# Ledger of designs, part 96: peptides against a protein of PDB entry 6J07

Target 1, 107 residues: chain A of PDB entry 6J07
Amino acid sequence: GQRGWFCGSVSQDLRQFWVAEGGTISDPRAADFLFSCDASHPDTLRIYQSLDYIEDNATVFHAYYLSAVANAKIKNSVALGHFILPPACLQKEIRRKIGSFIWEQDQ

## One batch from the design tools (peptide; made by RFdiffusion4, then SolubleMPNN)

Design b2_p26_5_s3 (from b2_p26_5, 9 letters changed)
Fold by OpenDDE base, seed 3:
Structure b2_p26_5_s3 (fold): chain B 107 residues (1-107), chain A 26 residues (1-26)
Amino acid sequence: as target 1 above (107 residues)
Amino acid sequence: MMPKEVIEQAKKELEKALEEIRKKKL
């Protein structure tokens, strides 16, 4: 499926791109993909606090993935795994290991 | 419901990237 939920931190342009690519927008419970641009946004925090997430049945991705796909010569060349957005409390440790996240390099 | 195969592949991609970076730093 291609049902997506979007945190309020995600721009309307990226939402529109999702829909233009055939995606639909749904609530978090029904969504296949959860997109956010801010792990500290209240919308995203509610995801991290949900049972689905705690039970490892949900994953949040940074919406910059959609921008990368839009600009990629080959869409499936963009690795979705590089855009996993963990809770803020884990980001420091991850940055220590992998360096800055992809979405931070273009800022 | 998240598509399990897509999510698992994403997690594997992240793990692979971490491993590659680790090797280059050693």
Scores: peptide ipSAE 0.196, ipTM 0.710, DockQ to the pose 0.533
Fold by OpenDDE base, seed 4:
Structure b2_p26_5_s3 (fold): chain B 107 residues (1-107), chain A 26 residues (1-26)
Amino acid sequence: as target 1 above (107 residues)
Amino acid sequence: MMPKEVIEQAKKELEKALEEIRKKKL
């Protein structure tokens, strides 16, 4: 499926791109993909606090993934996994383990 | 958009890494 939820931090342009690429927009409970541009945004924080996320059944992705896809020579060459957006409190530890986040490198 | 199989593979790998860190910090 291609159901996506978007944090309020995500621009309408990226949402529109998602839809243009065949995606639909849904509430976070029904969504297959959760997109955010801000781990500290209240919408995203509610996801991190949800049972689905706590039980490791949900993943938040940085919406910059969509921008990367839009600009890639090969659309499916952009690694979605590299755009996993962790809670802000964990980002330092994650950077040490897996390196700087790709959206930080590209900015 | 990536194929579902590729998406799940990428999610699984980094989600496991994330969970390992989360368990230590929470």
Scores: peptide ipSAE 0.153, ipTM 0.663, DockQ to the pose 0.129
Fold by OpenDDE base, seed 5:
Structure b2_p26_5_s3 (fold): chain B 107 residues (1-107), chain A 26 residues (1-26)
Amino acid sequence: as target 1 above (107 residues)
Amino acid sequence: MMPKEVIEQAKKELEKALEEIRKKKL
């Protein structure tokens, strides 16, 4: 099983998709996958400030990954690494280097 | 959905990609 945590910024539809695909919802400490749609949301900020994250034992992903998976014919074709959601303070620099994030391109 | 171990691989892939971009810009 796969345990996921969801920031309050994530829609109920995406949460339901996660569960429909066999996932369970848990608190951040127990979760394997941390999903957010807003790096500046208080829930997400608490993750970035947590010891687990500071020690590189946690990673936040943009929940749009789930939407991409839902719309993909081949689920494995969606690169999870491209949906890593870094702290807002780093996003500008990353955009300068690699361009807009995937979740921004479809909006 | 992917195993937890894929997370670390994803991070490494991103790190590698960023490093390659850095090298090209230098």
Scores: peptide ipSAE 0.187, ipTM 0.698, DockQ to the pose 0.234
Fold by OpenDDE base, seed 1:
Structure b2_p26_5_s3 (fold): chain B 107 residues (1-107), chain A 26 residues (1-26)
Amino acid sequence: as target 1 above (107 residues)
Amino acid sequence: MMPKEVIEQAKKELEKALEEIRKKKL
C-alpha cells in the first residue's frame, strides 16, 4: 500500500513529496508506513507505546528516506530498511553496533 | 511505496543487530 502517517516533526515538503509520488496520508492505525524525524517527539512516542508497535505490527521510518528518494539518481536505489527509526533509548547502542544512521551522515 | 517483504526483511536485520548487542551485555 501507499498509506502513510506523519509525525508532526516531518516537514510539509516531505509530506507533499509523498503525495506527489502517489501516497496518501492517514492516521497511524490505517497507515502502511509511519514517518518521523524525531524519535522523541510526542507523536512518535505514542506510536512506540501503541499495541501495534509493541506487537511488532508497526514500523517507524525516518522521513529522510523521502528526501533520499527525491534526490536519488535511480529512484529504486534507496533502501527503506536503512531508515528504520527505533526508539531513542535504543539508538546509542544500535549506532555503536551498526554505525551512524543515514540521516546523521553527511550526504 | 515499498512491499511488506522489504519492511519485514529490514526488521529482521535490525533484530539480529539488537540480539548481538544483547549478547555483549550479558
Scores: peptide ipSAE 0.177, ipTM 0.688, DockQ to the pose 0.153

Design b2_p26_5_s4 (from b2_p26_5, 9 letters changed)
Fold by OpenDDE base, seed 5:
Parts: structure tokens; C-alpha cells; sequence
Structure b2_p26_5_s4 (fold): chain B 107 residues (1-107), chain A 26 residues (1-26)
């Protein structure tokens, strides 16, 4: 199944693309895929503070993944792992060591 | 592929990418 949750920071266009590709939209606890465009958005912060996330039973992805998939010439060529969206504090540490994230490079 | 398997593979990809970049830059 393709059950997804979307932060308020995600555009309606990306939500519509998800549904058009056969996905369904659910609440965070029922969703398999959690999408956000802003780690500092209140919706996303609530995910990071949730018990599911703290216990490593949830993963947040940057919704730009959906845009990358939509624009990909070859299906399944986009690595979902490159779009994991960690909390802001962890992002700072990652940037300090390896630079910007993929969604930041494409902006 | 089941969602759980997809998520686990994504985590592995993430860790692999970080490791490769760190080994190259540091």
C-alpha cells in the first residue's frame, strides 16, 4: 500500500500527484510515508516529538522526492534515502560535515 | 515491495550516502 501523510508545508500539487499515482492520504499514525517540506513546520515538529518517531518507527521524507519522481526519465531511479528529512538540529550537524541536502541544491 | 521494506532500504541508502561523503571529505 501507499499510505501517506502530508505536512501543511507541502503544496496541493504534490498531494495531488501522490493521489494520482495511486497513493492515499491518512493521519500520521496510519501513514507509511510522511512527507514534509519544512522540518520547522509545527506539523513536522509534532511528528518528531511523537512516540512513534522517538522509537524509530517513523521516518519523515522531504516532499521534493515526489517532484523528483515526477520529473524522472527512468522510474525507480530516484533514491528515496536521499530525501530523508531529519530534525533541524541533526540537519545542522550534517551540513557541517557534508554540505547541503539535495532539495537545497536544486533550489 | 512493501512499505516497510522501502523505508528500511531508504534508511540504508541514507546511511551509505553519508558514509561515502564523509570518507571523501574528511
Amino acid sequence: as target 1 above (107 residues)
Amino acid sequence: MMPKEVIERAKEEFEKALKEILEEKL
Scores: peptide ipSAE 0.409, ipTM 0.815, DockQ to the pose 0.359
Fold by OpenDDE base, seed 2:
Structure b2_p26_5_s4 (fold): chain B 107 residues (1-107), chain A 26 residues (1-26)
Amino acid sequence: as target 1 above (107 residues)
Amino acid sequence: MMPKEVIERAKEEFEKALKEILEEKL
């Protein structure tokens, strides 16, 4: 099964889509997939400060991935790796090198 | 694939994408 955690910044619609696709919702410690729409949200910040994240055992994804999957003709055509959501400080560094993230371009 | 493997693959995709874009712009 797919266990997911959702930041408060994620809409109920995206959460419902996750469940409709066979996913379950759990706390961050038990979840495999961590979804957020805001790297600066307190919920997400707590993830970045967690031991699991610091030890590179946790990864946060932008929940827009779920929207992209929902709208795609082929679900597997959406690259999950393009939706990794790093801390804000790292995002700034990435933008200076490669530009805006995919979710910033589509929204 | 297990969730852990999926996530690790995603991390690899992310790193690869960044590297390719950097090589194109620099």
Scores: peptide ipSAE 0.391, ipTM 0.805, DockQ to the pose 0.376
Fold by OpenDDE base, seed 4:
Structure b2_p26_5_s4 (fold): chain B 107 residues (1-107), chain A 26 residues (1-26)
Amino acid sequence: as target 1 above (107 residues)
Amino acid sequence: MMPKEVIERAKEEFEKALKEILEEKL
């Protein structure tokens, strides 16, 4: 199943879209997919500080992924990997190695 | 694909770069 957690930074519209697509909403410990629109939001920071994340057993994705899926001609054409949301303090260095984030390119 | 597999596939794209960066920061 699709169990997702959402940072408070994520709009209700995107949450509703997730549910409409068959997903469920859960707490971060039970969730498979963790969505955020703000790496600096307190909710997201708590994820980054969690043991699951530190041990590389959790991944945060930018919720813009859901918007991209909603607007894509083919839903499966949207690469989830392009929406990994790292801690803000690491984003600059990540950009140097990987390039600009997809949500930055589209804004 | 199971959610775990989907996530792991996504992570593979970034794992090398992330590992290097995290090692430098920690």
Scores: peptide ipSAE 0.351, ipTM 0.766, DockQ to the pose 0.150
Fold by OpenDDE base, seed 1:
Structure b2_p26_5_s4 (fold): chain B 107 residues (1-107), chain A 26 residues (1-26)
Amino acid sequence: as target 1 above (107 residues)
Amino acid sequence: MMPKEVIERAKEEFEKALKEILEEKL
């Protein structure tokens, strides 16, 4: 089983998909996977400010990953790494250098 | 694969993608 935490910014549909695929939902401390759709949401900000995150023991992913998996012909073809969600301040710098993130692009 | 390993691999994928794009634009 996979344990996931979800920011309040994540839709119920994506949460349901996670559970339907065999995942469970837990608090951030117990979760292996942290999902968010908004780096500026208070829930996500609390993660970024946590000791675990500061010590590089936590990673936040954009929940659009789940949507991509749900719609993929081959589920394991979706690269989780493409959906890492950095803090907003870092996103601005990344966009300046490489452009928009995958969840900001037309699919 | 353990969740920790999955996440670490994801981080590597992220870094690789950034590197490739940066090299392309420079």
Scores: peptide ipSAE 0.375, ipTM 0.796, DockQ to the pose 0.356

Design b2_p26_6_s1 (from b2_p26_6, 11 letters changed)
Fold by OpenDDE base, seed 5:
Structure b2_p26_6_s1 (fold): chain B 107 residues (1-107), chain A 26 residues (1-26)
Amino acid sequence: as target 1 above (107 residues)
Amino acid sequence: SELDEEIARQREKGAIRRARGTNYLS
């Protein structure tokens, strides 16, 4: 099993899916995966400000990844890297270079 | 693709270190 941390912006449904699939929920320091639906949420901002994140020992992913996995015919067909959630201050430049994020396209 | 190249760049600089891959629940 894998350990996940969830920002308060993530719905209870997605948290329940994580647990139903065998995951556990932990604090961000112990988590293998950090999930958020809002780069501006206070919980996520605290991650971005942490030493672990500043030192590149942590990555935040958009929780929409879990929804994409749930809907995929083949689970490993969903690329986790496409769901990296960077700080809001960096998103404009990223969109300019590579286009809209996947979670924005499906909203 | 451009997105693939950006992902590769992020991996190269060590941005993705905590996550353990696409099969996250194994």
Scores: peptide ipSAE 0.039, ipTM 0.583, DockQ to the pose 0.088; fails the geometry check
Fold by OpenDDE base, seed 4:
Structure b2_p26_6_s1 (fold): chain B 107 residues (1-107), chain A 26 residues (1-26)
Amino acid sequence: as target 1 above (107 residues)
Amino acid sequence: SELDEEIARQREKGAIRRARGTNYLS
């Protein structure tokens, strides 16, 4: 089992899916995975401002990853790396180079 | 580019966090 932290921007449905799949919910310091649906949400901003994140010991993922996993026959077929949620200040340039984020394409 | 390196760094630390388990929700 893995521990996950969830921004307030993440729906209860996705949180419930995480738990149903064997995950637990924890504070961001103890979490193995950090999920958010909004890089500008205060909860997520606090992550970006944390020492763990600044020191590259933490990564925030868009919670849409969980939805993609839920809809996939093979869980490992969904690439977690495609769901990295960077701070808003980086998103514009990332979109310019690699295109729109996956969660933006499907929502 | 520096941006590419930043993306790679983000992916790397994400992989490191995943490595705490063998697979998704393991």
Scores: peptide ipSAE 0.036, ipTM 0.582, DockQ to the pose 0.069
Fold by OpenDDE base, seed 1:
Structure b2_p26_6_s1 (fold): chain B 107 residues (1-107), chain A 26 residues (1-26)
Amino acid sequence: as target 1 above (107 residues)
Amino acid sequence: SELDEEIARQREKGAIRRARGTNYLS
Protein backbone atom coordinates (compact mmCIF):
# COMPACT_ATOMS: atom_id res chain seq x y z
CA GLY B 1 0.00 0.00 0.00
CA GLN B 2 0.82 3.69 -0.06
CA ARG B 3 2.22 5.62 2.88
CA GLY B 4 0.36 8.70 4.00
CA TRP B 5 0.83 11.45 6.55
CA PHE B 6 -2.17 13.19 8.08
CA CYS B 7 -2.47 16.63 9.56
CA GLY B 8 -4.31 16.86 12.85
CA SER B 9 -7.07 18.62 10.93
CA VAL B 10 -8.02 15.38 9.18
CA SER B 11 -10.87 13.42 10.73
CA GLN B 12 -10.35 9.97 12.13
CA ASP B 13 -12.93 8.66 9.66
CA LEU B 14 -10.80 9.66 6.68
CA ARG B 15 -7.70 8.19 8.29
CA GLN B 16 -9.56 4.96 8.89
CA PHE B 17 -10.73 4.90 5.28
CA TRP B 18 -7.13 5.28 4.12
CA VAL B 19 -6.05 2.32 6.24
CA ALA B 20 -9.08 0.25 5.27
CA GLU B 21 -8.18 0.73 1.61
CA GLY B 22 -4.68 -0.58 2.25
CA GLY B 23 -2.82 2.57 3.13
CA THR B 24 -0.33 3.03 5.93
CA ILE B 25 0.08 6.05 8.17
CA SER B 26 3.60 7.41 8.53
CA ASP B 27 5.56 10.51 9.45
CA PRO B 28 5.85 13.24 6.79
CA ARG B 29 9.36 12.31 5.69
CA ALA B 30 8.45 8.70 4.98
CA ALA B 31 5.03 9.43 3.48
CA ASP B 32 4.25 9.24 -0.21
CA PHE B 33 1.15 11.39 0.27
CA LEU B 34 0.56 14.30 2.62
CA PHE B 35 -3.05 15.00 3.57
CA SER B 36 -4.54 18.00 5.33
CA CYS B 37 -7.88 19.75 5.71
CA ASP B 38 -6.44 23.10 6.79
CA ALA B 39 -3.55 24.95 5.20
CA SER B 40 -3.34 27.11 8.33
CA HIS B 41 -3.11 24.21 10.77
CA PRO B 42 0.24 24.14 12.60
CA ASP B 43 0.94 20.61 11.34
CA THR B 44 0.47 21.69 7.73
CA LEU B 45 2.43 24.88 8.21
CA ARG B 46 5.36 22.79 9.40
CA ILE B 47 5.16 20.83 6.15
CA TYR B 48 5.25 24.04 4.12
CA GLN B 49 8.34 25.03 6.07
CA SER B 50 10.06 21.66 5.65
CA LEU B 51 13.12 21.20 3.48
CA ASP B 52 11.35 18.72 1.23
CA TYR B 53 8.56 21.18 0.50
CA ILE B 54 10.89 24.15 0.07
CA GLU B 55 12.95 22.12 -2.40
CA ASP B 56 9.81 21.26 -4.40
CA ASN B 57 9.87 17.59 -3.46
CA ALA B 58 6.56 17.47 -1.59
CA THR B 59 2.92 18.34 -2.18
CA VAL B 60 0.08 18.63 0.31
CA PHE B 61 -3.32 17.34 -0.76
CA HIS B 62 -6.69 18.07 0.77
CA ALA B 63 -7.99 14.98 2.55
CA TYR B 64 -11.39 15.53 0.92
CA TYR B 65 -9.82 13.54 -1.91
CA LEU B 66 -10.38 10.43 0.19
CA SER B 67 -14.03 11.29 0.66
CA ALA B 68 -14.38 11.78 -3.08
CA VAL B 69 -12.75 8.40 -3.72
CA ALA B 70 -15.08 6.74 -1.23
CA ASN B 71 -18.09 8.10 -3.10
CA ALA B 72 -16.80 7.65 -6.64
CA LYS B 73 -18.95 5.69 -9.07
CA ILE B 74 -16.20 5.14 -11.62
CA LYS B 75 -12.75 3.80 -10.83
CA ASN B 76 -9.99 6.37 -11.22
CA SER B 77 -12.54 9.13 -11.83
CA VAL B 78 -11.15 11.24 -9.01
CA ALA B 79 -8.08 13.21 -10.04
CA LEU B 80 -5.66 13.68 -7.18
CA GLY B 81 -4.23 16.74 -8.87
CA HIS B 82 -7.47 18.62 -8.31
CA PHE B 83 -6.96 18.35 -4.56
CA ILE B 84 -3.65 20.13 -4.17
CA LEU B 85 -3.75 22.22 -1.01
CA PRO B 86 -1.55 25.28 -1.50
CA PRO B 87 -0.45 27.62 1.27
CA ALA B 88 -3.15 29.99 2.46
CA CYS B 89 -1.42 32.99 0.90
CA LEU B 90 -2.12 31.61 -2.60
CA GLN B 91 -5.69 30.45 -2.13
CA LYS B 92 -7.47 33.76 -2.58
CA GLU B 93 -5.93 34.32 -5.99
CA ILE B 94 -6.63 30.76 -7.04
CA ARG B 95 -10.31 31.13 -6.13
CA ARG B 96 -10.47 34.38 -8.07
CA LYS B 97 -9.13 32.81 -11.25
CA ILE B 98 -10.42 29.25 -11.29
CA GLY B 99 -13.20 29.28 -8.71
CA SER B 100 -13.69 27.60 -5.37
CA PHE B 101 -11.74 24.49 -4.51
CA ILE B 102 -13.52 21.17 -4.91
CA TRP B 103 -13.60 20.63 -1.15
CA GLU B 104 -15.47 23.92 -0.76
CA GLN B 105 -18.14 23.34 -3.40
CA ASP B 106 -20.55 21.45 -1.16
CA GLN B 107 -21.07 24.55 0.93
CA SER A 1 0.45 33.47 -15.65
CA GLU A 2 2.43 33.30 -12.45
CA LEU A 3 -0.48 31.60 -10.75
CA ASP A 4 -0.70 28.95 -13.45
CA GLU A 5 2.99 28.35 -13.08
CA GLU A 6 2.66 27.98 -9.34
CA ILE A 7 -0.14 25.44 -9.76
CA ALA A 8 1.98 23.51 -12.23
CA ARG A 9 4.88 23.62 -9.80
CA GLN A 10 2.72 22.22 -7.02
CA ARG A 11 1.58 19.40 -9.27
CA GLU A 12 5.17 18.65 -10.17
CA LYS A 13 6.08 18.42 -6.49
CA GLY A 14 3.35 15.86 -6.03
CA ALA A 15 4.58 13.81 -8.96
CA ILE A 16 7.93 13.39 -7.23
CA ARG A 17 6.39 11.70 -4.20
CA ARG A 18 3.43 9.94 -5.81
CA ALA A 19 3.58 6.41 -7.06
CA ARG A 20 3.06 6.02 -10.79
CA GLY A 21 0.36 3.43 -10.28
CA THR A 22 -3.32 4.20 -10.67
CA ASN A 23 -4.07 3.02 -7.15
CA TYR A 24 -3.25 5.79 -4.69
CA LEU A 25 -4.35 3.81 -1.64
CA SER A 26 -2.39 0.58 -2.03
Scores: peptide ipSAE 0.035, ipTM 0.586, DockQ to the pose 0.081
Fold by OpenDDE base, seed 2:
Structure b2_p26_6_s1 (fold): chain B 107 residues (1-107), chain A 26 residues (1-26)
Amino acid sequence: as target 1 above (107 residues)
Amino acid sequence: SELDEEIARQREKGAIRRARGTNYLS
C-alpha cells in the first residue's frame, strides 16, 4: 500500500477511490504521493514552499490522474508522469512551448 | 520538450516522492 496526501481542492470521490484501490491517507510529511487539483490552492502552495519540495524530494500530481485510472479500460495505460503538477510559473512556460496539460485537454 | 525536461527533473527527486509508474499502490 501507499500513503497519499490530498489538497483541499480534491473531491471526496477521488479520495474514496484512492482508498478503495488500497491506498491510505496521511499528512504531507508522511505521504508517498501528493495529489492536488489546483496549483494555486493554499494547501498546494505550502507544499511548493516546503524544504522537501525545494530540495527536489517531493512531487505533486494532479488528482485527475485518479479519475483517468478509474475510467481507463486498462489502468496501467495511464502514465502518472504525465500528471505532474508544477507551480503556476512553470506551467506557463511549459504551455508556451508544448501546449496544454492532459487534464486541461480532457476537461 | 519543456514538459519532458520537467518530468525528468521530477523523476530525479528522492526515492520517497519521485515520479513513479502506473503501479502506484502496494
Scores: peptide ipSAE 0.036, ipTM 0.591, DockQ to the pose 0.101; fails the geometry check

Design b2_p26_6_s2 (from b2_p26_6, 11 letters changed)
Fold by OpenDDE base, seed 3:
Structure b2_p26_6_s2 (fold): chain B 107 residues (1-107), chain A 26 residues (1-26)
Amino acid sequence: as target 1 above (107 residues)
Amino acid sequence: SELDAEIERQREKGRIREERGVNYLS
């Protein structure tokens, strides 16, 4: 399904795009997709601290994925897996190993 | 290391999502 939760760090434009594409907005527990633009935002931190996330039953994605989809000629050409947003404590080391995140490259 | 394992875990999450065909907004 297309149930999404959005951190307060995500713009209204991206939320609107989600809905325009047939998505719905729900609380994190019911959401199929969790979107954020800031791993340090309190909303996102609460996700990382949740039991669902700790038990590896939740994944946070960077909302830039939606922007990439909106701008793509073919929607399925955008790999959601490239937009996993890990906790801030991991990001520096990830960048060291595999380079900057996609959403950072276009900023 | 523990950190490497965590990084790989995050990558695996992405891979699984792609394989399940939920890697784009329809």
Scores: peptide ipSAE 0.130, ipTM 0.693, DockQ to the pose 0.052
Fold by OpenDDE base, seed 4:
Structure b2_p26_6_s2 (fold): chain B 107 residues (1-107), chain A 26 residues (1-26)
Amino acid sequence: as target 1 above (107 residues)
Amino acid sequence: SELDAEIERQREKGRIREERGVNYLS
């Protein structure tokens, strides 16, 4: 499905793009996709603290994914998996081991 | 390490979503 939840850190433009592409906006419990632009935003922190997330049944994605899709020649060429937004406490070490996040590379 | 395991967990989450074919907007 295409039900999405958006952290307050996500711009209205990206939300509108989601809807324009056929997505709907829902609460995080009903959402198929959770989008955020800030792992430290209170909205996102609540997700990380939720049972769904702790039990590995939820994933937060950086909303820059939507921008990447909007600018891509082929929509499905953008790998959502590259846009997983981990908690801030993990990001430093992830960068050290894997490299800069894709949204950081393109900004 | 515990941190390494968590990193791999995050990577795996991405892989699973891609394999399901839910990594893009229709």
Scores: peptide ipSAE 0.131, ipTM 0.693, DockQ to the pose 0.052
Fold by OpenDDE base, seed 5:
Structure b2_p26_6_s2 (fold): chain B 107 residues (1-107), chain A 26 residues (1-26)
Amino acid sequence: as target 1 above (107 residues)
Amino acid sequence: SELDAEIERQREKGRIREERGVNYLS
């Protein structure tokens, strides 16, 4: 399914794109996808602190994934796995090992 | 290290989602 939750950090444009593509918006517990643009946003922090996330039953993705899909010639060519948004405490180490995140490269 | 393991765990989450077909097109 395509049930999504959106952090307040995600623009209305990306939310509208999600719905236009057939997605629905739900609360975090019912969502298949959790989208955020800011690991430090209070909404996202609440996800990281939730039991579902702590027990490894939830994953947060950067909403830039939706923008990448929108701009791709072949939608399924965009790898969702490249858009995992980990807690801020892990991001520094990840950048050290493999470089900047894909959503940071266009900035 | 524990941090390295956590990084790999995060990457694995993405891989598993893709293999299960849980993506934007699903």
Scores: peptide ipSAE 0.130, ipTM 0.695, DockQ to the pose 0.055
Fold by OpenDDE base, seed 1:
Structure b2_p26_6_s2 (fold): chain B 107 residues (1-107), chain A 26 residues (1-26)
Amino acid sequence: as target 1 above (107 residues)
Amino acid sequence: SELDAEIERQREKGRIREERGVNYLS
């Protein structure tokens, strides 16, 4: 799909990149991709509290994925699955077990 | 624990998306 929803925490530059690459912007219910840069932002919290998310029918991705794609020599070499943005309440434990998220690492 | 189970669930979401080939604009 090419439909994306963006949390208010996502910069206009990343939104513009999405559109420039052929994506469209939609509401969360119609979106194929949900992007956020802040798990604690009210927009993202609303997603986590939605029935779709609770029933595991929705996934939030960190918008840094788009930046990674923009900077990659081979776009499909960037794995979307590495950019899942979990609720803030889970992040400390995830960092403890796996390490810092990709968007928190130096490039 | 329930927390560990939830962490694994989040990781599994990523794996499923990769296996389905649902990446950027796909």
Scores: peptide ipSAE 0.130, ipTM 0.694, DockQ to the pose 0.053

Design b2_p26_6_s3 (from b2_p26_6, 8 letters changed)
Fold by OpenDDE base, seed 4:
Structure b2_p26_6_s3 (fold): chain B 107 residues (1-107), chain A 26 residues (1-26)
Amino acid sequence: as target 1 above (107 residues)
Amino acid sequence: SELDKEIEEQLAKGKIREERGTDYRS
């Protein structure tokens, strides 16, 4: 099974989709996937400040990944790696290097 | 720079997790 944690910034619809696809919802420590829609949300900030994250044992993904998966024409065509949600302080430099994030492009 | 390296590491995390398949923690 796939265990996911969701920031309060993530809609209930996306959470429901996760469960419908066979995922479970857990606390951040037990979760395999950490989803957020806002790097500045207090829930997400707590993740960034956690020991697991600081020690590079955790990754936060933008929950828009789930929406992309739901709408994908080809199974497994959505690359999770493109949905890494880094701390806000890094986002400007990341955009400079690779361009706007996918979730920003689709908005 | 150190910042560049950190950014590259961040960008690689998702890909690594995908490749692992079942182990999604670093």
Scores: peptide ipSAE 0.123, ipTM 0.669, DockQ to the pose 0.060; fails the geometry check
Fold by OpenDDE base, seed 5:
Structure b2_p26_6_s3 (fold): chain B 107 residues (1-107), chain A 26 residues (1-26)
Amino acid sequence: as target 1 above (107 residues)
Amino acid sequence: SELDKEIEEQLAKGKIREERGTDYRS
């Protein structure tokens, strides 16, 4: 079982996929995975401001990861690390160094 | 710089999470 939290920016379809694949939905404190589609959404901002995140015990991932998993032909071929969703204030500089985020390329 | 360090930490965070799998926050 996998415990996931979802920002309000994440579609119900992706949430349903998570549950269909055996995941459960929990509050952010109990979740093993934190998913968001918008770093500027109030729900996600609250995560970035939380002690867990500040203390480097939490990571936010773009929920497009779930879509990529659903469409993957090879199991475990989708790299979760490529879907880390950093705070908006860091994204511009990150793009300058490593290029556009993977979810921006596919959409 | 401080910004570079923060970026590196974010990137490393993703890789570490991937390696740890479901046990990251357990």
Scores: peptide ipSAE 0.156, ipTM 0.693, DockQ to the pose 0.058
Fold by OpenDDE base, seed 2:
Structure b2_p26_6_s3 (fold): chain B 107 residues (1-107), chain A 26 residues (1-26)
Amino acid sequence: as target 1 above (107 residues)
Amino acid sequence: SELDKEIEEQLAKGKIREERGTDYRS
């Protein structure tokens, strides 16, 4: 199955959608997917500080991905890789190079 | 599976984007 962890910043509706689509909810260490909508939230910051993340064994995704999937006619048309949520400092560098993130454009 | 491969590719691209700030969106 698909195991997901959710930052406290993520709405209950998106969590319910994840479960409705066949996902389960777990702690960060066991999760296959880590979802957040706030890189500055304490829950997310703890992920960024973890060894798994520092050693590139973990990835945080913006929860807006789930909203995009929910609204898409074809679920596979939404690219998960476009929803990587990096730390705030890194976000600034990315914006300087390529502009705003996809969730910032659509929300 | 094919789905697993697609997810892995997206994750890889995402990490590259994160590290280097490269836009792979088309």
Scores: peptide ipSAE 0.033, ipTM 0.563, DockQ to the pose 0.057
Fold by OpenDDE base, seed 3:
Structure b2_p26_6_s3 (fold): chain B 107 residues (1-107), chain A 26 residues (1-26)
Amino acid sequence: as target 1 above (107 residues)
Amino acid sequence: SELDKEIEEQLAKGKIREERGTDYRS
């Protein structure tokens, strides 16, 4: 499905875009997609601490993905995999290996 | 290392989600 959860760090505009594109908004446990703009936000931290995430049954994406989709106007032209938002403690090392995240390049 | 392994896991998650277009719970 297209059920999304949004961290408080995500703007209302991006939430509205999600809904306009046919998505629904749900709680984290029911959501198919978890969106955040801040790995250090309390909402996102709770996700990282959740059993679903610890057991590798959940993934957090940076909400900038939605902005990229909106600009591209073709969803499949934007690689969702490039928007994985890992815990803050891992980001530094990830950047060292693969470079800056996409949302950091355009921001 | 353990850190490298965890990083690879994160990257792998992205690839899987990109291919499937769905979450593990969906």
Scores: peptide ipSAE 0.118, ipTM 0.670, DockQ to the pose 0.058

Design b2_p26_6_s4 (from b2_p26_6, 11 letters changed)
Fold by OpenDDE base, seed 2:
Structure b2_p26_6_s4 (fold): chain B 107 residues (1-107), chain A 26 residues (1-26)
Amino acid sequence: as target 1 above (107 residues)
Amino acid sequence: SELEEEIARQREKGEIRRERGVNYLS
């Protein structure tokens, strides 16, 4: 199984899905995956300020990834790389250069 | 640009992580 950390901004339903798929929940230091729905949430901000993140040893993903997987016919077709959640200060520039984030688009 | 390259790098990193475990949690 894989270990995941969840920001307080993530719903219980998504956490339950993670566990139902065989995942476990851990603190951010022990987690293999970090999930958040809000780059401005204090929990997520603490991740961005951590040495692991600053040293590029940690990545925050938008928890909408789990919703996309839950609703996908083929789970492996959902690209985790498109769900990277950068700090809020970078998001405007990213949208200008690449476009809206996938979790901001209607499905 | 440097920003686009950084995002591309992060996305590649994310895909590697996906292949390693998130879709094979059990």
Scores: peptide ipSAE 0.115, ipTM 0.673, DockQ to the pose 0.060
Fold by OpenDDE base, seed 1:
Structure b2_p26_6_s4 (fold): chain B 107 residues (1-107), chain A 26 residues (1-26)
Amino acid sequence: as target 1 above (107 residues)
Amino acid sequence: SELEEEIARQREKGEIRRERGVNYLS
């Protein structure tokens, strides 16, 4: 089982899916995965400002990853790496060079 | 570019995490 932290921006449904699939919910320091739906949410901002993140020991993922997994016929077909959620100040430049984020394409 | 390289590094890091266990939640 994996430990996950969830920003307040993440719906209870996605949290419940995580638990139903065998995951546990933990504080960000103990979590293996950090999930958020809003890079500007205070909870997520605190992650970006933490030493763990600054020292490249933490990664924030968009929680839409869980929704994609839930809707996928094969769970392992969804690439977690495509759901990296960078700080808002970097997103515009990333979209310009790499393209729209995967969670924005289904909206 | 430097930014593209950083994004690629983070994506690889995420995929390594996903592949560590039996599945992404174990």
Scores: peptide ipSAE 0.110, ipTM 0.662, DockQ to the pose 0.061
Fold by OpenDDE base, seed 3:
Structure b2_p26_6_s4 (fold): chain B 107 residues (1-107), chain A 26 residues (1-26)
Amino acid sequence: as target 1 above (107 residues)
Amino acid sequence: SELEEEIARQREKGEIRRERGVNYLS
């Protein structure tokens, strides 16, 4: 099992899915995974401002990962690495050089 | 670029984390 933290921007449905799949919910410091749907949400901003994040000891993932897993025939076919949610200040440049984020693409 | 390399490193970290358990939540 894994411990996850959820930004207030994440729906209760996705949180429930996490728990239903065996995950637990914890505070950011104890969490193995940090999920958010909004890099500009105050909860997520607090993560980006934390020493853990600044020192590259924390990673924020877009919660759409959980939705993708829920809809996938094979759970491990969804690449978690494609769901890194960077601070808003970096997103425009990332889109320019790498392309739109997976959660922004047509489903 | 440096930015692309940083994103690649972060993505790799995510994949390593995913692969550690039996499934993505274990």
Scores: peptide ipSAE 0.106, ipTM 0.655, DockQ to the pose 0.060
Fold by OpenDDE base, seed 5:
Structure b2_p26_6_s4 (fold): chain B 107 residues (1-107), chain A 26 residues (1-26)
Amino acid sequence: as target 1 above (107 residues)
Amino acid sequence: SELEEEIARQREKGEIRRERGVNYLS
């Protein structure tokens, strides 16, 4: 599947990269991948509040994944699993136990 | 911990999604 949804927090450049790579943009219900750059953005919050997410049938990824893929020599070397974007209320504890998120390391 | 286990589960889920979808991008 190549269907992606994008939070309003995601830049147009990253959206364009997704499309240029063969992806399509859809609403959250039809999307296979949900991308956001801000767990506190209203668009993303609505995802976290949805039945699909509450029932563990949806996952939000940080859109920085796409930037990492664009810069990678081997696209498959970028691990999507490291770009899981959890709700903001959990991030502080996650950083404490697991470490800084990959999208924060160069900022 | 329970939190670490949940994060590991979500990361695995993400990699499964990558195998099914993102890898099809040109």
Scores: peptide ipSAE 0.104, ipTM 0.662, DockQ to the pose 0.061

